# Peptides against a protein of PDB entry 3C66: the designs that were tried, part 1

Every score and structure here is a prediction.

Target 1, 189 residues: chain A of PDB entry 3C66
Amino acid sequence: KSWANLFEKNDFFFRYKFYLEITAYTRGSDEQHLKWSGLVESKVRLLVMKLEVLAGIKIAHPFTKPFESSYCCPTEDDYEMIQDKYGSHKTETALNALKLVTDENKEEESIKDAPKAYLSTMYIGLDFNIENKKEKVDIHIPCTEFVNLCRSFNEDYGDHKVFNLALRFVKGYDLPDEVFDENEKRPSK
Structure headers, positions and changes below count from the first letter of each chain, unless a header shows other numbers.
Peptide ipSAE was made for these designs. It is ipSAE averaged over its two directions, with the distance scale d0 held at 1.0 Angstrom where the peptide's residues are scored. Compare it between designs on one protein only; published cut-offs may not apply.
The geometry check fails a fold that doesn't show the stated peptide or that is severely misdrawn somewhere.

## One batch from the design tools (peptide; made by RFdiffusion4, then SolubleMPNN; aimed at target 1 I139; its pose is not in this set)

Design b1_p19_1_s3
Fold by OpenDDE base, seed 2:
Structure b1_p19_1_s3 (fold): chain B 189 residues (1-189), chain A 19 residues (1-19)
Amino acid sequence: as target 1 above (189 residues)
Amino acid sequence: HMPSYNEELLEKFKNIIPD
């Protein structure tokens, strides 16, 4: 069964208490981003397989579609800010200081010719085999191997000024607003 | 070299408490 048939969007972001968020960032051309994000996306299945075999992980289910966004990003400081603030409901409001590129505004000259940061975000829903709330889970090994695999694929992906990759462990109540439809209520704490 | 945003984040993954 394809992963695509396992979860409708609406149930996925309510089903788990915890998510691993994987964001590919590109400050460059759309073509550069398509190559980078496509590579990252292609490797997510390998990360899932490595997570599923960890004793502390009961379930690791990927959401099958990336979330795509782009911002006008005139400076390196803006690009660092995007990477710091994106991926959490608590911090994403800081992105309102930047111009979001939309289908309505993308053809405006001020946006068309502006430097852009492109974002592609993948989600993995996590369920844990923890009986005691004091038990810790270690997922750093498979996550590190995943980052290294993506970054080492091409020498160009070593340029952190252009290409970045972030992994976030996010609680369901702190997921970005982009994962919910306008009529959906955010999960409670 | 600032430790890449990735290294500091990945270090936090050693001690995930699902609470």
Scores: peptide ipSAE 0.358, ipTM 0.816, DockQ to the pose 0.435
OpenDDE base, seeds 1, 3, 4, 5: peptide ipSAE 0.357, 0.363, 0.358, 0.351; ipTM 0.815, 0.813, 0.819, 0.817; seeds 3, 5 fail the geometry check

## One batch from the design tools (peptide; made by RFdiffusion4, then SolubleMPNN; aimed at target 1 D138; its pose is not in this set)

Design b1_p28_2_s1
Fold by OpenDDE base, seed 4:
Structure b1_p28_2_s1 (fold): chain B 189 residues (1-189), chain A 28 residues (1-28)
Amino acid sequence: as target 1 above (189 residues)
Amino acid sequence: SAAEEERRREELRRKLEELEEERKKEEE
């Protein structure tokens, strides 16, 4: 049974208290982003396997669909801001200062040729073994190894002006709005 | 540079460690 068939989207983002967000960022072309995000996405299964063997992790469940967004990103500072503010409900409102690229506006002259930041985000739901409070869950190790694996795949991916990869540990109530449908109520703390 | 990449890796490591510590405190 593919993990994809086990949970509806709605259940996935309500099921876990904790999530690991994996976001591939590209300030460049759509083609560059497709290659970069595709690479990152292809390695997520390896990260899941490394997380599952940690004694403090009971379940590491990947959500199968990436969340994709793009913003007009005229400056490097805007790109840094996106990376700082994205992935948390508490901070995502800062992204409203940027123009979101949509199917409706992508052909506008002001947007079509503008520098863009592309984002692809994968989610892993985490269930921890609470009873083993004594076991150090060293999530940073497999996460760092994952980042290194992705970044080392091609020399071009070492250019942080173009390609970035961030991992964020987020609580269910602080997930970005994009993961919920319009009629869904965000999990409460 | 390799040094900048190492710094960013260390920052990521630190952030993840901080989050793990926060998680541990909330479960206490």
Scores: peptide ipSAE 0.049, ipTM 0.632, DockQ to the pose 0.047
OpenDDE base, seeds 1, 2, 3, 5: peptide ipSAE 0.053, 0.039, 0.046, 0.033; ipTM 0.640, 0.590, 0.587, 0.577; seeds 1, 2, 3, 5 fail the geometry check

Design b1_p28_2_s2
Fold by OpenDDE base, seed 1:
Structure b1_p28_2_s2 (fold): chain B 189 residues (1-189), chain A 28 residues (1-28)
Amino acid sequence: as target 1 above (189 residues)
Amino acid sequence: DEEERRKREEELREELLKKQEERKKEEE
């Protein structure tokens, strides 16, 4: 089972030229994030179904495992910065200005009581129909519908100071480092 | 109340940044 999961992961992030990243953000408690991210994750299947019916999309393949991270996030500006910089290899180095919460440091007094931003990211690999390259695939519609679906589930999820949801279209060479193992070489442009 | 909150958040940010710099120096 562990080998199968490793092979599936490694192949998944090299298989597609394009990915849709779905990131649920929470600046609050771990419990709030668990509820929010769990809701978002539960709706990803619906998004996949909506993507698959688009004439320009040949394949929409979800990766089954979410990627989890958390940062010390003392200010609203830091939370905005996380949302701006996360999800792209080009910009993710800016997150080094924030303290990443790890299992090793989470019990440190300065981290334990600090405000945190929690991130859960789901990935969808996309393959487009070559024949329909002339047709602009409007992924914006299903993505907007997905965001609205998630945010409308509970009134609390309308609070952008706490809960955010971003969908980012990313090329395989610009995926975050978190999706690759230490021994894996990033896809070349 | 909002200004005091902002000041506390800035102080916490500076403290976290300082601790990150100290750890980087200890690892070098």
Scores: peptide ipSAE 0.018, ipTM 0.443, DockQ to the pose 0.010
OpenDDE base, seeds 2, 3, 4, 5: peptide ipSAE 0.007, 0.013, 0.000, 0.018; ipTM 0.420, 0.420, 0.301, 0.470; seeds 3, 5 fail the geometry check

## One batch from the design tools (peptide; made by RFdiffusion4, then SolubleMPNN; aimed at target 1 L20 K136 R168 F169; its pose is not in this set)

Design b1_p29_1_s2
Fold by OpenDDE base, seed 1:
Order: C-alpha cells, then structure tokens, then sequence
Structure b1_p29_1_s2 (fold): chain B 189 residues (1-189), chain A 29 residues (1-29)
C-alpha cells in the first residue's frame, strides 16, 4: 500500500496531459487561511465526483495533498497579481517580484509582521476518452457548483479582498515548478 | 447585496477558467 502511494505520488504530475488546479487564496491571517483552505479541500471530492460523471472524462484523479505557499503581499494589486500569475509555468516567474515566505525567513521582523497572501493548491489529473473526441467536455457546470459550494459556506468568504478561489485548467508541460522535484524534468510540450 | 457580490465573484472565477480554455473544450489526443 505504501509503495503504491509512493509511485502514485511520484508520477502523478506526469500521468495526465491535463490538470485542474484549485487554489484557495487568503490575504489575511494564517487562521483565516486554515479555515478557508480546509473548507475548499474538503469539497474537492465532490468536484471530482461531478467531473467523473461527465461524458468524455475517463478519469478525474485528485492529488492527495495541497501545495502550500505564502508571499508577502503589501497591496491589493499584489494580491491580484498573485492570483493572475500563479498556477502556470508561463507566468509564475512574475511572482519573483514578491517575497516568498519560507521556513528560513518567516521569523524575520520584516516578514513576520507583513501582510501575507496564503495559497493552498489542489490538483486534479484529467484523462479523457479518445472515443468521445467529437464530444465537447464542459467542466464549467461542476466547477461553478464547486465555487458556489465553497463560497456559500460562510458570508465572510464573500469578502474577495481576503478570500478568493481560482480554478485553472493547465497542460502538464505548463504546471508550476512546485509540483516537480529538483531532479525531475517537467513534461515536454 | 451579498448575493450579487457572490454572483459577480463566481462569474469572475469562471471567466478566468474560460480564458484558460477550460470551460467547454475538446481535449487534445
């Protein structure tokens, strides 16, 4: 069982041509983010279930753990930039303009007390039926339902200045660098 | 007011998804 899980994790980001990224954003406290991201994560299984029943989807496979990151985020514009640029290899280099919070720097006074944006990202690998190539796959409906489900849980989550959610459809070659180990080469285009 | 704000936000999220060519698509082989 442990080996199967290890193999599954190691190859997850190479198994599929397409991935759905679900990112919970919080510009606020770590406590706020914990609640928000936890809620989003808890609902991913429902999204998977809805995706699996769509015609043309063969597999909707969630990755088991979220990817966590945080940035110093002094302005609302920075927060918007993070949401725009994160989740794609093509655009993620723009995030280098912001200070990434790490275990090494989190205790620095300039970082510790700074406004932060927290990110938790879940990934769903998607495999499609080739036989149904003529059939358009519409993930809009289940994604909309998922967003509604997350946002409707608490009225506080309606504050888009603090809490946000993004869904991004990404090809394997355009996955963020964070999903690959240092020794792994990203999938070719 | 709250419902309207949520609707607008949801629309924004979905629009971003669509711009990413994920709304209605034909998967590549």
Amino acid sequence: as target 1 above (189 residues)
Amino acid sequence: DMEKRWKEWIEKVIEKLKKNKAGVFIPDK
Scores: peptide ipSAE 0.186, ipTM 0.725, DockQ to the pose 0.621
OpenDDE base, seeds 2, 3, 4, 5: peptide ipSAE 0.023, 0.141, 0.118, 0.151; ipTM 0.550, 0.695, 0.684, 0.703; seeds 2, 3 fail the geometry check

